# Designs tried in a protein design run: peptides against a protein of PDB entry 5NXQ. Part 38

Target 1, 114 residues: chain A of PDB entry 5NXQ
Amino acid sequence: EIQIPVSMAAEEEYLRSKVLSELLTDTLENDGEMYGNENEVLAALNGAYDKALLRLFASACSDQNVEKALSLAHELKQDRALTAAVKISERAELPSLVKKINNIREARYEQQLK

## One batch from the design tools (peptide)

Design b1_p29_2_s3 (made by RFdiffusion4, then SolubleMPNN; from b1_p29_2, 10 letters changed)
Fold by OpenDDE base, seed 2:
Structure b1_p29_2_s3 (fold): chain B 114 residues (1-114), chain A 29 residues (1-29)
Amino acid sequence: as target 1 above (114 residues)
Amino acid sequence: EREEVMKEANEFLEEFEKRFGDLPITVKP
């Protein structure tokens, strides 16, 4: 059994889930074929994607790298993941980051209302 | 509605922590 650094594992999972999600999305957009489980697969992939990102996000917060953390937050897809990022930021005692992430959330809510 | 969102977020975090353990957050002085 090979032990790899947590950061590398997180990056791998992030990239894998991202690629699979994008490929599936493209397939649905181009072919329009649904076989019954695509939405569930996408949801699962998005979940894995955000979890991987959050791990990277937490690492960035741990390093007090606000710029990197914010960049990662912009890549989060689910609102609940953004909320998680806020909580992580709070735990890391990064109030400026909390505010910025909440702004992202607010912006997305506004877009959904249009 | 906000309460529901927060509840969902907490559930998400709980699952996250269960799977990956404690977050590697170090509060620096």
Scores: peptide ipSAE 0.033, ipTM 0.600, DockQ to the pose 0.079; fails the geometry check
Fold by OpenDDE base, seed 3:
Formats: structure tokens, C-alpha cells, sequence
Structure b1_p29_2_s3 (fold): chain B 114 residues (1-114), chain A 29 residues (1-29)
């Protein structure tokens, strides 16, 4: 196995997951029904995607890079991942970031109600 | 501080891993 820095591995995994998730989403939207295990694959990709993002998010928080952390939070797909981001922000003692992430969550909840 | 933040993140990452599992298309270091 190739040993690379954890941060670099996280970036690579994020990019990979992002591209694959987008490709699958586009395929579903354009071609309609995919036959097979597409729903499970999409769920798994979303999980891997958010997982990779959270690693980057934690790194950004540890660097006290609030702007980068917030940008990453906006890319998170699952509410559970946003919740994790809040907790990470709390541990990092970044209350302003906590508030902003909660605002993202609230906005998404409102969209779901429409 | 960095170590503590990363520890917190890893706890959530482990939960994600349990729920979604590893994807064979992901790159492992």
C-alpha cells in the first residue's frame, strides 16, 4: 500500500466520492431508472462523501480556518453529517461556526416542508 | 487541540462506517 498523508488521502477520497456521486445522480436524472443496486450504491456514496468531508472539516476546524470549515459544511448532504459538524465545531470552540451550521440545517428543514 | 478535534471527528466517522460500510470504489491508503 502507498502510504500518504491522512489529509491528502481525505482530499482524494472526497474528490472521488464527489465525482462518483454526481455521475450517478446525473445518470438517474437523465436515463431514469437504473437497474441493479443503484439506491444502495448512492446511499453508500453519500456516506463516504460526507465521511470524507467531515475529515476535512475537522482538519479545517483544528486549523481555526472557519471560512474553509463553513464551505465544507455547505457541501455536506446528510443532516446527520451536519449534526456531526456542529459537534466538531463545539469541540473546536468555534461558536460562530456552530450557529452558521445550524442555520444551514434550519434552511434545509424549511425546504423539505415546501 | 487538533488531536481532540480529530478524535471527535473519528467517533462520527466510525458511526458512518458502520452504517454505510466501505465502498470498493474508494481508494484505500
Amino acid sequence: as target 1 above (114 residues)
Amino acid sequence: EREEVMKEANEFLEEFEKRFGDLPITVKP
Scores: peptide ipSAE 0.056, ipTM 0.604, DockQ to the pose 0.040; fails the geometry check
Fold by OpenDDE base, seed 4:
Parts: sequence; C-alpha cells; structure tokens
Structure b1_p29_2_s3 (fold): chain B 114 residues (1-114), chain A 29 residues (1-29)
Amino acid sequence: as target 1 above (114 residues)
Amino acid sequence: EREEVMKEANEFLEEFEKRFGDLPITVKP
C-alpha cells in the first residue's frame, strides 16, 4: 500500500467521512427503515458513496495530485467505480495513476478468486 | 449540510470538467 503524508491522509479521511455522514443521514431521514429493502438501501449507499469519492478523485486529478487521487481510489468499493476512476485518470493524462488503479482492480479480482 | 458538501463536490467536478471535459457517466446510485 502506498504511503502518503499524514496531512493528506487526514484531509482525505475528513472529506470522505463528511460526505458519507451526510449521505447516511439523508438516507435514514428520507427513506427510513423499510422491511425487505435493506440490501437495496446498502446498494444505493454504496453507489452514492463511490460517486462522492469519484468527485473527490476528480478534484485530485484536476489538481494533478496523484497521491491523493490514488488514496481516494483505494477507498472506492465497487469495481465499476474503479473503472470510472481509470477513465478519469486517462482523461487527466495520468498514465501512472491508471496503472496503479488497475493494480487495485487486479488485486481485488484475486481476492475474489480466493 | 448535505447541500453544502455536494456543492463543494460539484465545484470539484466543474474544475475537472473545465480542464478535461465531461466526467464519464459510469456510476449511478
């Protein structure tokens, strides 16, 4: 796992946690508890979470902050989100980041096989 | 507030899109 400066890691965690907290709050307040839809709620949360992360990721790429972008990519949950991150990285003309994100994907694939 | 956080996120996207074009639509809730 890549090591990044503590300050950068803290910023990432702060932003991630903040967005996630808001998403969770909105979900609980707007949807509430409904029997039989827990998995649907979780899927929606994961989607929203990754989307939020991708926005932060896009910001990092815009800043050409590869280290921050990579750290954010590690927090992505869904493979499709990682794919999106790759595409964003390609658009940002960051081939090294593309490779590193693909490595994350490959590692997760291997984990699925085990 | 959620709106404030999302506003910030949207600003990030705008910065990216300004430089690199539209963000691909691959992840939706």
Scores: peptide ipSAE 0.032, ipTM 0.571, DockQ to the pose 0.073
Fold by OpenDDE base, seed 5:
Structure b1_p29_2_s3 (fold): chain B 114 residues (1-114), chain A 29 residues (1-29)
Amino acid sequence: as target 1 above (114 residues)
Amino acid sequence: EREEVMKEANEFLEEFEKRFGDLPITVKP
């Protein structure tokens, strides 16, 4: 069996999750209605998507690539995933990144209040 | 240092999964 590098595996999973999420979203938008377990499926796909991103995020942090890490953080969908990114940043001893991610969280909170 | 950061990050991700539930798709390290 061929061993695949962690980064490649994470990227593949990210792309797979992204494509599936987009297909489901497009279907819902075209139909204009939601039936069955579509919301559950979407939530599960979003979870997998964020998990894949967090793996990439952790790798970027380990490489001390703050720019890449921040870019990935912007792509995270769930607040809980942003929280995870903060924790990873703290463990990586990147306080500047922690602050920037918290700014993303605050901005999203404000959007939800509208 | 890289290995240490990755180790700590992976440990947190495992805790994250336990706290927020299992995902249908698992990203393997």
Scores: peptide ipSAE 0.060, ipTM 0.613, DockQ to the pose 0.039; fails the geometry check

Design b1_p29_2_s4 (made by RFdiffusion4, then SolubleMPNN; from b1_p29_2, 9 letters changed)
Fold by OpenDDE base, seed 4:
Structure b1_p29_2_s4 (fold): chain B 114 residues (1-114), chain A 29 residues (1-29)
Amino acid sequence: as target 1 above (114 residues)
Amino acid sequence: MRKQVMEEAEAFLKEFEERFGDLPIEVKP
């Protein structure tokens, strides 16, 4: 089996999960659930998406690329993934990034209340 | 289209599990 760097593998899985999640989301919005497990599959896709994205996020933090890390954080779907990103940022000693990610979380909370 | 998307999604998820395993959402830098 061909082994590739984790970051490259994470990028591939991020892109694949993103496309599949978008396709399935669109299908569900247009036609509803038909096979009975689409929502579960979508949840799994979104989980894989965030997991892959967090690997890329961690890599960006390791590279001290705060702008890239922040851009990736905006793409995270789950609140728990944003929480993970905060923890990664704290461990990387990037307090400015911590603050900005917390702002993303707060903004999402406010939007959900509207 | 729905069937194809589901099949591809399930195939991807299987491959993802094989490559990365059952990872938590939290990762280390």
Scores: peptide ipSAE 0.496, ipTM 0.846, DockQ to the pose 0.517
Fold by OpenDDE base, seed 2:
Structure b1_p29_2_s4 (fold): chain B 114 residues (1-114), chain A 29 residues (1-29)
Amino acid sequence: as target 1 above (114 residues)
Amino acid sequence: MRKQVMEEAEAFLKEFEERFGDLPIEVKP
C-alpha cells in the first residue's frame, strides 16, 4: 500500500465529507427523510469533516502557519471541534491563535443567542 | 439520488474510520 502523506489523506477526507454532507443536506431539504437514518449519517459526516479539518489544522500549527491554521478553524462546524483546535494551539505554543479561535467561539455563541 | 448519496456516505464513513479511527481528538456527533 502506498502510504499517502497524512496531510494529503486528511485533505481528501475533508473534501469528501464536505461534499457528501452538502449533498445529503440538500437531499433532506428537498425530499425529507425516507430511510430513517439520514440525520445520523449527516451527523457522522459532519463529525468526520471536523476531524479531517483538525488534522489539517494540527499540520498547519506544526508548520507555525498561523494564517492557514486560522483559516481552517473558521471552517470548523462544531463547538467541540473549536475546543479541540484551542487545545492543539496551546500545545503548539501559539497563544495568538488561541485568542483568535476563542473569538470565533464567542462570536458563534452570540449568534445562537440571537 | 438519495439512495446513492446514503450509500456513498456510509461507504465513506467506513473508510474514514479505518483511516482515522485512531485519532486522539474525538469530535463525535
Scores: peptide ipSAE 0.497, ipTM 0.851, DockQ to the pose 0.289
Fold by OpenDDE base, seed 5:
Structure b1_p29_2_s4 (fold): chain B 114 residues (1-114), chain A 29 residues (1-29)
Amino acid sequence: as target 1 above (114 residues)
Amino acid sequence: MRKQVMEEAEAFLKEFEERFGDLPIEVKP
C-alpha cells in the first residue's frame, strides 16, 4: 500500500463521498426506497463527506488560505460540522473566518425555520 | 443502478472507516 498525504487522501474521500451521496440521493428521489437502509447509508456518506471536508478545511486554515477555507465551509452539510469549522478557525486565530462561518450557520437556521 | 450504488457506497464507507474512523468531527488545523 502506497501512503499518500492526508490532504490528498481527504480530497479523494471528499470527492468519492460527494459523488456517492449525489447518486444515492438521485436514486432515492427517482425510485424510492428499495433496500430499506438507503437513508442510513446516505447519512453515513454525508458524515464521511463532512469529515473529509473538515480535513481540507483544517489544511486551508493551516495554510492561512481564508478564501479556500470559507469556500469549503459553504460546502459543509451538517451544523455540527460548521461548529467544528468554527472551532478550527478559532484555534487557527482567524476571527474573521469565525464570523463568516457563523453567518452561514445563522442563514441556515433561518432557512430551517421557514 | 441502485444495487451498484449501494454496493459502491458500502465499500467506500468500509474503506473510509478503516482510513478515517478514528477522526473526530472536531479536528485541529
Scores: peptide ipSAE 0.497, ipTM 0.845, DockQ to the pose 0.534
Fold by OpenDDE base, seed 3:
Structure b1_p29_2_s4 (fold): chain B 114 residues (1-114), chain A 29 residues (1-29)
Amino acid sequence: as target 1 above (114 residues)
Amino acid sequence: MRKQVMEEAEAFLKEFEERFGDLPIEVKP
């Protein structure tokens, strides 16, 4: 197996998980469940998606690239992933980014209440 | 097509765990 840098690997897995998640979602919407484990696989894909993004997010924080980090945070699906992003930002001593990510979380909570 | 997508997804997830299973942050639902 070809060894590649972690950041490149994370980008690859982000893209792959994204595509597979979209394909499986479309399949479920069109044909429903057939094998009985599609939703479980989809949940796992979405988990991998957020994990890959968080790796990229951490890399962006390490590079002090706040703009890129914030863009990546907006792509996170799960609230727990946003929470993880906050923790990473705090450790990276990026308080402005912390505030902006918390704003994303609050906005999503407000949308769920409507 | 569904079977192929499922097989590809499962293969990907296996590979992903091998590469990134040691990530300290758990974000699975």
Scores: peptide ipSAE 0.494, ipTM 0.852, DockQ to the pose 0.314

## One batch from the design tools (peptide)

Design b1_p30_1 (made by RFdiffusion4)
Fold by OpenDDE base, seed 2:
Structure b1_p30_1 (fold): chain B 114 residues (1-114), chain A 30 residues (1-30)
Amino acid sequence: as target 1 above (114 residues)
Amino acid sequence: EEEEEKEEFLEEAEEIIEEWYEEYEEQLEE
C-alpha cells in the first residue's frame, strides 16, 4: 500500500481548497450569484483553505523553515487563523516568527480602518 | 529523537488547528 506523507496530503488539500475558492470567487464576480448559498459555501471553502495552510505552516515550523512559514502566514485569510499560527510558532520556539506574524495582523487591522 | 520531537510538535499543532477550526465551523452554523 502506498503511504502518502502528511505534508503532501496537506499540500493537496491546500491546492484543492485554493482552486475551488478562487473559482467560486470568480464566478460571483462575473455572475453575481449562484444558487442562493454562495456566501456559506465560500465561507466553508475559506475555512478549509486556512486549515490546510496551517498544516503546511506547522510543517514548515517543524523544519525550522521560517521563510516558508512566514510566506504561508501571509496567505492566511482569517485573523483567527493567524492567531493559531502564532500559537504554533510559540510551540515551535520561533519568537522571530511570532513577531512577524503579529506584524501581519497589525497591518491588516490598519488596512481595515482605511 | 529529533523525529519523535517533530512528531509530537505536529500533533500539538494539529490540536491547535482543530480547536480553531471547530470554533470556525460553529460560527458558520450560527
Scores: peptide ipSAE 0.647, ipTM 0.939, DockQ to the pose 0.862
Fold by OpenDDE base, seed 5:
Structure b1_p30_1 (fold): chain B 114 residues (1-114), chain A 30 residues (1-30)
Amino acid sequence: as target 1 above (114 residues)
Amino acid sequence: EEEEEKEEFLEEAEEIIEEWYEEYEEQLEE
């Protein structure tokens, strides 16, 4: 059996989750309500999306590619996922990245207050 | 040595991700 690198598997899952999330979002925007569980489906897809992103994020951290890691962090949807990214950054001993991700979180908090 | 360190890091990162994801799924079920 062919072993697929973790990074490639993460990329595949990211793309799949992104496409499905966008498709469902577009459908809701154009056709209105789909099914009674549409919000639950979207939430599940968003979770899978962030999970895939976090794996890509970890890979970027392992390469000490702070710019790529930060770019990926900006794509994270859930605040708790950003918290996970901070933890990963701490384990990677990248304090500058920790600070930048916390800035993202603070900016989102301020936007919610407005 | 570098490859081993990266592997250990990725394993630790995966544990962090799984912990977050499990909590996320638990909240969705509530």
Scores: peptide ipSAE 0.647, ipTM 0.939, DockQ to the pose 0.819
Fold by OpenDDE base, seed 1:
Structure b1_p30_1 (fold): chain B 114 residues (1-114), chain A 30 residues (1-30)
Amino acid sequence: as target 1 above (114 residues)
Amino acid sequence: EEEEEKEEFLEEAEEIIEEWYEEYEEQLEE
């Protein structure tokens, strides 16, 4: 049985989730509010999007590619997903990355208060 | 040996991701 490398599988999931998330977001912005189960579908896709990003993030951490990992963290939508990224960074023993991700979280908190 | 350590790390990362995702899904159902 052919095993697909983790990085390739993660990239495929990310690209798929990104395209679908963007399409739904554009629809909401251009065509107005969605009703019924559309909001639930959007929420599910957003979760899948962050999940895929976190897998790519973990891969970048395993390669000790802090710059790539940080770039991916900026693309995360949910604060709780950033918390997961911090935990992964701690396991990877990358304290500089932990600090930078926490800075992202703090910046977003300040934006929400404004 | 390095490959084994990377594999173990990725497995631990996956556990963290799944824990977060399960909590996310629970909130969606509420």
Scores: peptide ipSAE 0.647, ipTM 0.939, DockQ to the pose 0.817
Fold by OpenDDE base, seed 3:
Structure b1_p30_1 (fold): chain B 114 residues (1-114), chain A 30 residues (1-30)
Amino acid sequence: as target 1 above (114 residues)
Amino acid sequence: EEEEEKEEFLEEAEEIIEEWYEEYEEQLEE
């Protein structure tokens, strides 16, 4: 059995989740609200999106690519996902990245208060 | 050796991600 490299698997998952999220968004914008579990589907897709990003983030950290890791962190939607990114950064022994991600979190909190 | 270290790191990262994701899914079910 051939195992797919982690980075490639992460990219595939990200692309899949992004495409599905965009497709659903476009459908709702063009055809109106979907009846049923629309909100649940959207939430599930958002979760899958962040999950895929975190895998890419971990890959970037493993490559010691702080700039790429930070750019990916900015794309994360959920605060809890950012927390996961911090944990991953700590495991990667990248304290500067930890600080920068926490700054992102703080900035988002301030924006929510406005 | 470096490849093994990276593999171990990625495994730890995956555990962190899965833990977060499981909690997220639990919230969706509520």
Scores: peptide ipSAE 0.644, ipTM 0.939, DockQ to the pose 0.702; fails the geometry check

Design b1_p30_1_s1 (made by RFdiffusion4, then SolubleMPNN; from b1_p30_1, 16 letters changed)
Fold by OpenDDE base, seed 2:
Structure b1_p30_1_s1 (fold): chain B 114 residues (1-114), chain A 30 residues (1-30)
Amino acid sequence: as target 1 above (114 residues)
Amino acid sequence: SSMKKKEELLKEMEEIIDEWAAEAEKEAAE
């Protein structure tokens, strides 16, 4: 069995989940309302997407690459995923990144209020 | 070593992700 590097595996899963999530979202936007288990499927896809992204984020943090980590954080969809990113940043002892991610969260909160 | 420390850090981060994922599963089950 060939061992695939963690970063490559994470990237593959991220891309796959991203494509499927976008495809489903676009389909629902174009074809109308969601029915049946479509909401559940979408939630699962978004979860998989953020999970893969968090792994990439963790990798960037481990490299002390704040710029890359921040870019990845902006791609996270769920607020709870941003919370996880904060925890990861704290463990990596990157307080500047923690602040920046919290700013992302605050910005999204403000957008929801509008 | 620096590499060992990095590996340990990644392990801890994976645990955070696992906890996050477990919470997601809990929410889906409710």
Scores: peptide ipSAE 0.571, ipTM 0.915, DockQ to the pose 0.834
Fold by OpenDDE base, seed 1:
Structure b1_p30_1_s1 (fold): chain B 114 residues (1-114), chain A 30 residues (1-30)
Amino acid sequence: as target 1 above (114 residues)
Amino acid sequence: SSMKKKEELLKEMEEIIDEWAAEAEKEAAE
């Protein structure tokens, strides 16, 4: 059996989740609510999106590719996903990446205050 | 080997993600 690399599988899921999340968002903005469960669906899609990103992030960390990992971290939507990224970075022993991700979190906090 | 070490590292990272996902399910249930 031919096994698909983890990074490739994660990329596929990321792209799928990203497209669906964007489509749902656009639908809500332009066509109205989706029978009262749109928020739950959106949350589920966002969760899948961040999960896929975290797997890509883990792969980048395992490759010691800090720049790629950082770029992926910027794409994470949920703050708790950034927290997971920090944990992954710590396991990968990448303290510089930890600092940079924390800077992302701080920047988002400041934006929310405005 | 280096490859085995990398694989083990990825497994540990997957466990972190699984924990994160479990927390997400908990929040959704509340």
Scores: peptide ipSAE 0.570, ipTM 0.915, DockQ to the pose 0.847
Fold by OpenDDE base, seed 3:
Structure b1_p30_1_s1 (fold): chain B 114 residues (1-114), chain A 30 residues (1-30)
Amino acid sequence: as target 1 above (114 residues)
Amino acid sequence: SSMKKKEELLKEMEEIIDEWAAEAEKEAAE
C-alpha cells in the first residue's frame, strides 16, 4: 500500500471536510430543515473539519511555523478545538502561540456576551 | 535525530487530538 505523507493526508481531509461542511450549512440556510438528523450530521462534519485543521495545526507547530499555525487556529470553529490547539502549542513549546490562541478564545467569549 | 524527534512530537500531538475527539463523542452521546 502506498503511504501518503501525513501533511498531504491532512490537507486532503481538511478540504473534504470543509466542502461538506459548507455544503450542508448552505443547504440548511437556504432550503430549510432537511431531516431530524441534520443537526447531528452538521455537528459531525464540523467535528471532522476541526479535527483535520488540528492535524494541520500540529504539522505547522512541528515545523515551528507559528504564523501558519496561528492562521489555522483562526479557522477553528469550536472553542474546545482551540483548547486542543493550546495543548498542542504547549507541547511544541511555543508560548507565544499559546498566548495568541488564548486571545482568540477570549475575543470569541466577549463576542458571545454582546 | 531531528527527524525522529519530529515524528515523536507529531505522535504526541496526535494523541492530544485523539483525546479531543473522544471528548467529542462523549458530548454527542449526551
Scores: peptide ipSAE 0.570, ipTM 0.915, DockQ to the pose 0.855
Fold by OpenDDE base, seed 5:
Structure b1_p30_1_s1 (fold): chain B 114 residues (1-114), chain A 30 residues (1-30)
Amino acid sequence: as target 1 above (114 residues)
Amino acid sequence: SSMKKKEELLKEMEEIIDEWAAEAEKEAAE
């Protein structure tokens, strides 16, 4: 059986979920609604998007590529996904990345308060 | 080996992601 590399699989899923998420977002911005369940659909798509990103993030961490990992973390949409990224960073023993991700979280909290 | 260590690390990270995903499903069900 041919095994697909984790990074390739993650990249494919990321691209797919990104496209779908963007499509839904654009539709909602233009039409304002989608059969009354737009929030649930968006949450599901965003979940898939962040999950794929987290796998890419994990791969970057395993490569000790802090800059790539940080870039990916900035693309995460959900706060709880950032929390997962912190946990992954801790497991990878990348304390500098942990700090930077926490800074992202704090910045987003401040933005929400405005 | 370095490759084995990396593989194990990725496995551990996947477990973190799985836990995260499970929590997401729980929240969606509420």
Scores: peptide ipSAE 0.571, ipTM 0.915, DockQ to the pose 0.827

Design b1_p30_1_s2 (made by RFdiffusion4, then SolubleMPNN; from b1_p30_1, 13 letters changed)
Fold by OpenDDE base, seed 1:
Structure b1_p30_1_s2 (fold): chain B 114 residues (1-114), chain A 30 residues (1-30)
Amino acid sequence: as target 1 above (114 residues)
Amino acid sequence: SEEEKKKKLLEEMEKIIEEAAEEEEEELKK
């Protein structure tokens, strides 16, 4: 069996998940409910999307590419994923990135309160 | 070596990612 490099696999999965997530989101926003499990499908897609994105994030952190890591963090959808990104940043000993990601979380909390 | 340290770091990060995914899956089942 051919072993695919982790980075390549993560990028492929991210792109696939991103396209599908965007397509489903647009469909739900424009057409409403199509079938009985749209929310479940969307949640699953978002989970897969964030998981793939976190792997890219981890790779960027391991390369000490803070700018790339921060850009990827902005693309994360779920708060739990941002929490994971903070933990990853701590392991990578990138305190500046930790602060910036926490700022993203705080900004989203404020938006939810409105 | 630096390469070995990087590999170990990525493995630790993968554990964090898997833990986050498991927590998300548990909440979706509620």
Scores: peptide ipSAE 0.557, ipTM 0.904, DockQ to the pose 0.820; fails the geometry check
Fold by OpenDDE base, seed 2:
Structure b1_p30_1_s2 (fold): chain B 114 residues (1-114), chain A 30 residues (1-30)
Amino acid sequence: as target 1 above (114 residues)
Amino acid sequence: SEEEKKKKLLEEMEKIIEEAAEEEEEELKK
Protein backbone atom coordinates (compact mmCIF):
# COMPACT_ATOMS: atom_id res chain seq x y z
CA GLU B 1 0.00 0.00 0.00
CA ILE B 2 1.28 3.41 -0.96
CA GLN B 3 1.22 5.66 2.06
CA ILE B 4 0.65 9.40 1.95
CA PRO B 5 3.77 11.47 2.55
CA VAL B 6 4.23 12.30 6.21
CA SER B 7 4.20 16.03 5.61
CA MET B 8 0.91 15.92 3.75
CA ALA B 9 -0.71 13.73 6.36
CA ALA B 10 0.50 15.99 9.13
CA GLU B 11 -0.78 19.07 7.36
CA GLU B 12 -4.21 17.55 6.89
CA GLU B 13 -4.41 16.52 10.52
CA TYR B 14 -3.19 19.93 11.63
CA LEU B 15 -5.82 21.75 9.63
CA ARG B 16 -8.57 19.44 10.80
CA SER B 17 -7.57 19.73 14.44
CA LYS B 18 -7.15 23.48 14.16
CA VAL B 19 -10.60 24.00 12.70
CA LEU B 20 -12.30 21.81 15.28
CA SER B 21 -10.42 23.41 18.15
CA GLU B 22 -11.24 26.91 16.96
CA LEU B 23 -14.90 26.11 16.40
CA LEU B 24 -15.30 24.63 19.84
CA THR B 25 -13.40 27.48 21.48
CA ASP B 26 -15.43 30.12 19.67
CA THR B 27 -18.68 28.41 20.56
CA LEU B 28 -17.81 28.23 24.23
CA GLU B 29 -16.63 31.82 24.30
CA ASN B 30 -19.74 33.06 22.56
CA ASP B 31 -22.19 31.09 24.66
CA GLY B 32 -20.31 31.46 27.90
CA GLU B 33 -21.35 27.97 28.89
CA MET B 34 -19.65 24.61 29.08
CA TYR B 35 -21.39 21.29 29.48
CA GLY B 36 -20.37 17.72 30.07
CA ASN B 37 -16.99 16.74 28.71
CA GLU B 38 -16.44 19.80 26.55
CA ASN B 39 -13.27 20.74 28.42
CA GLU B 40 -11.89 17.26 27.90
CA VAL B 41 -12.77 17.36 24.23
CA LEU B 42 -11.07 20.72 23.84
CA ALA B 43 -7.96 19.48 25.60
CA ALA B 44 -7.84 16.43 23.36
CA LEU B 45 -8.25 18.58 20.27
CA ASN B 46 -5.49 20.91 21.40
CA GLY B 47 -3.25 17.92 21.97
CA ALA B 48 -3.92 16.59 18.51
CA TYR B 49 -3.36 20.06 17.10
CA ASP B 50 0.04 20.44 18.75
CA LYS B 51 1.06 16.92 17.80
CA ALA B 52 0.30 17.53 14.15
CA LEU B 53 2.00 20.90 14.26
CA LEU B 54 5.11 19.38 15.84
CA ARG B 55 5.38 16.96 12.95
CA LEU B 56 5.35 19.90 10.56
CA PHE B 57 7.91 21.56 12.78
CA ALA B 58 10.13 18.50 12.70
CA SER B 59 9.91 18.40 8.93
CA ALA B 60 10.93 22.05 8.69
CA CYS B 61 13.86 21.43 11.02
CA SER B 62 15.00 18.47 8.96
CA ASP B 63 15.00 20.76 5.93
CA GLN B 64 17.05 23.30 7.88
CA ASN B 65 14.26 25.80 7.33
CA VAL B 66 14.68 27.76 10.54
CA GLU B 67 12.28 30.56 9.67
CA LYS B 68 9.47 28.16 8.83
CA ALA B 69 10.16 26.16 11.96
CA LEU B 70 10.04 29.28 14.10
CA SER B 71 6.75 30.37 12.57
CA LEU B 72 5.28 26.98 13.35
CA ALA B 73 6.58 27.10 16.92
CA HIS B 74 4.67 30.33 17.50
CA GLU B 75 1.46 28.46 16.67
CA LEU B 76 2.00 25.83 19.35
CA LYS B 77 -0.45 26.13 22.24
CA GLN B 78 0.90 24.00 25.06
CA ASP B 79 4.14 24.55 26.93
CA ARG B 80 4.85 20.83 26.71
CA ALA B 81 4.75 21.15 22.94
CA LEU B 82 7.27 24.00 23.05
CA THR B 83 9.51 21.83 25.18
CA ALA B 84 9.27 19.12 22.57
CA ALA B 85 10.10 21.68 19.89
CA VAL B 86 13.26 22.63 21.79
CA LYS B 87 14.31 19.00 21.99
CA ILE B 88 13.66 18.55 18.30
CA SER B 89 15.69 21.67 17.50
CA GLU B 90 18.57 20.36 19.56
CA ARG B 91 18.53 17.07 17.69
CA ALA B 92 18.54 19.01 14.44
CA GLU B 93 21.57 20.96 15.71
CA LEU B 94 19.87 24.32 15.33
CA PRO B 95 21.04 26.32 18.37
CA SER B 96 19.67 29.63 17.10
CA LEU B 97 16.22 28.08 16.87
CA VAL B 98 16.59 26.64 20.36
CA LYS B 99 17.24 30.12 21.72
CA LYS B 100 14.29 31.62 19.89
CA ILE B 101 11.88 28.95 21.08
CA ASN B 102 13.08 29.34 24.64
CA ASN B 103 12.34 33.04 24.29
CA ILE B 104 8.78 32.16 23.29
CA ARG B 105 8.43 30.00 26.38
CA GLU B 106 9.80 32.70 28.65
CA ALA B 107 7.49 35.29 27.16
CA ARG B 108 4.48 33.09 27.81
CA TYR B 109 5.56 32.49 31.39
CA GLU B 110 5.76 36.22 31.97
CA GLN B 111 2.33 36.77 30.48
CA GLN B 112 0.84 34.14 32.76
CA LEU B 113 2.26 35.92 35.77
CA LYS B 114 0.62 39.20 34.77
CA SER A 1 23.54 8.62 2.73
CA GLU A 2 22.15 12.05 3.44
CA GLU A 3 18.66 10.80 2.74
CA GLU A 4 19.07 8.00 5.24
CA LYS A 5 20.40 10.41 7.82
CA LYS A 6 17.42 12.66 7.30
CA LYS A 7 15.02 9.76 7.67
CA LYS A 8 16.71 8.64 10.85
CA LEU A 9 16.59 12.17 12.20
CA LEU A 10 12.86 12.37 11.55
CA GLU A 11 12.36 9.10 13.35
CA GLU A 12 14.16 10.46 16.39
CA MET A 13 12.02 13.56 16.27
CA GLU A 14 8.87 11.45 16.05
CA LYS A 15 9.94 9.68 19.21
CA ILE A 16 10.17 13.03 20.99
CA ILE A 17 6.71 13.96 19.73
CA GLU A 18 5.21 10.67 20.87
CA GLU A 19 6.74 11.03 24.31
CA ALA A 20 5.21 14.48 24.66
CA ALA A 21 1.84 13.16 23.50
CA GLU A 22 1.96 10.26 25.95
CA GLU A 23 2.62 12.61 28.83
CA GLU A 24 -0.36 14.70 27.79
CA GLU A 25 -2.62 11.66 27.58
CA GLU A 26 -1.59 10.52 31.02
CA GLU A 27 -2.46 13.88 32.47
CA LEU A 28 -5.83 13.93 30.73
CA LYS A 29 -6.73 10.53 32.12
CA LYS A 30 -6.15 11.63 35.69
Scores: peptide ipSAE 0.557, ipTM 0.904, DockQ to the pose 0.811
Fold by OpenDDE base, seed 5:
Structure b1_p30_1_s2 (fold): chain B 114 residues (1-114), chain A 30 residues (1-30)
Amino acid sequence: as target 1 above (114 residues)
Amino acid sequence: SEEEKKKKLLEEMEKIIEEAAEEEEEELKK
């Protein structure tokens, strides 16, 4: 049995989750309300999306690719996912990345307050 | 070896990811 490399598996799941999340979001925004469990479905899809993205982020950190890691962090949707990214960066001993991700979090907090 | 170090690092990161996912799921159930 052929085992798929972890990085490839993560990319596949990321793409799948991204597409599904975007499709659902677009439907709700452009085609009207979907009465039912649309919010639950969206939350689940966003969770899966962030999880897959974090694995890509972890891989980038392990490669010491700070620029790629930062780019991926910007794509994270949930604050909890950003928190996880900070923890991952700390484990990878990348303090500059920690600071930059915290800046992303702070910027989002400010946007929510406005 | 460097490969072993990388493997161990990724394992630690995976634990962080799983913890975050579990916390998110618990919050959604509230």
Scores: peptide ipSAE 0.558, ipTM 0.905, DockQ to the pose 0.820
Fold by OpenDDE base, seed 3:
Structure b1_p30_1_s2 (fold): chain B 114 residues (1-114), chain A 30 residues (1-30)
Amino acid sequence: as target 1 above (114 residues)
Amino acid sequence: SEEEKKKKLLEEMEKIIEEAAEEEEEELKK
């Protein structure tokens, strides 16, 4: 069996999930209903997107590349994914990154309150 | 070794990722 490096596999899945998520979102906004399960499909694609992105994030953390990790965290869509990113940052012993990601979460909370 | 430590770290992180994904999937099934 051909073994693919984790980072390469994550990048491939991220790109695929990102494209599909964006395509589906655009379709729903412009064409309306498709098969009656559009919301479930969209949620699944967004989940796959965040999962792939988190793997890239984990790789960046393992390399102690805080700036790259932070940029990736900004691309996360779901709050649960940000929570996972915080946990990952803690395991990587990157307290500065933990603080920065928590700031992202707080900013999103404030936007929801407005 | 450093490589072993990095591998174990990534495995731990993968577990966190999988747990988050499972929680998301469970919410979708409700």
Scores: peptide ipSAE 0.557, ipTM 0.904, DockQ to the pose 0.808

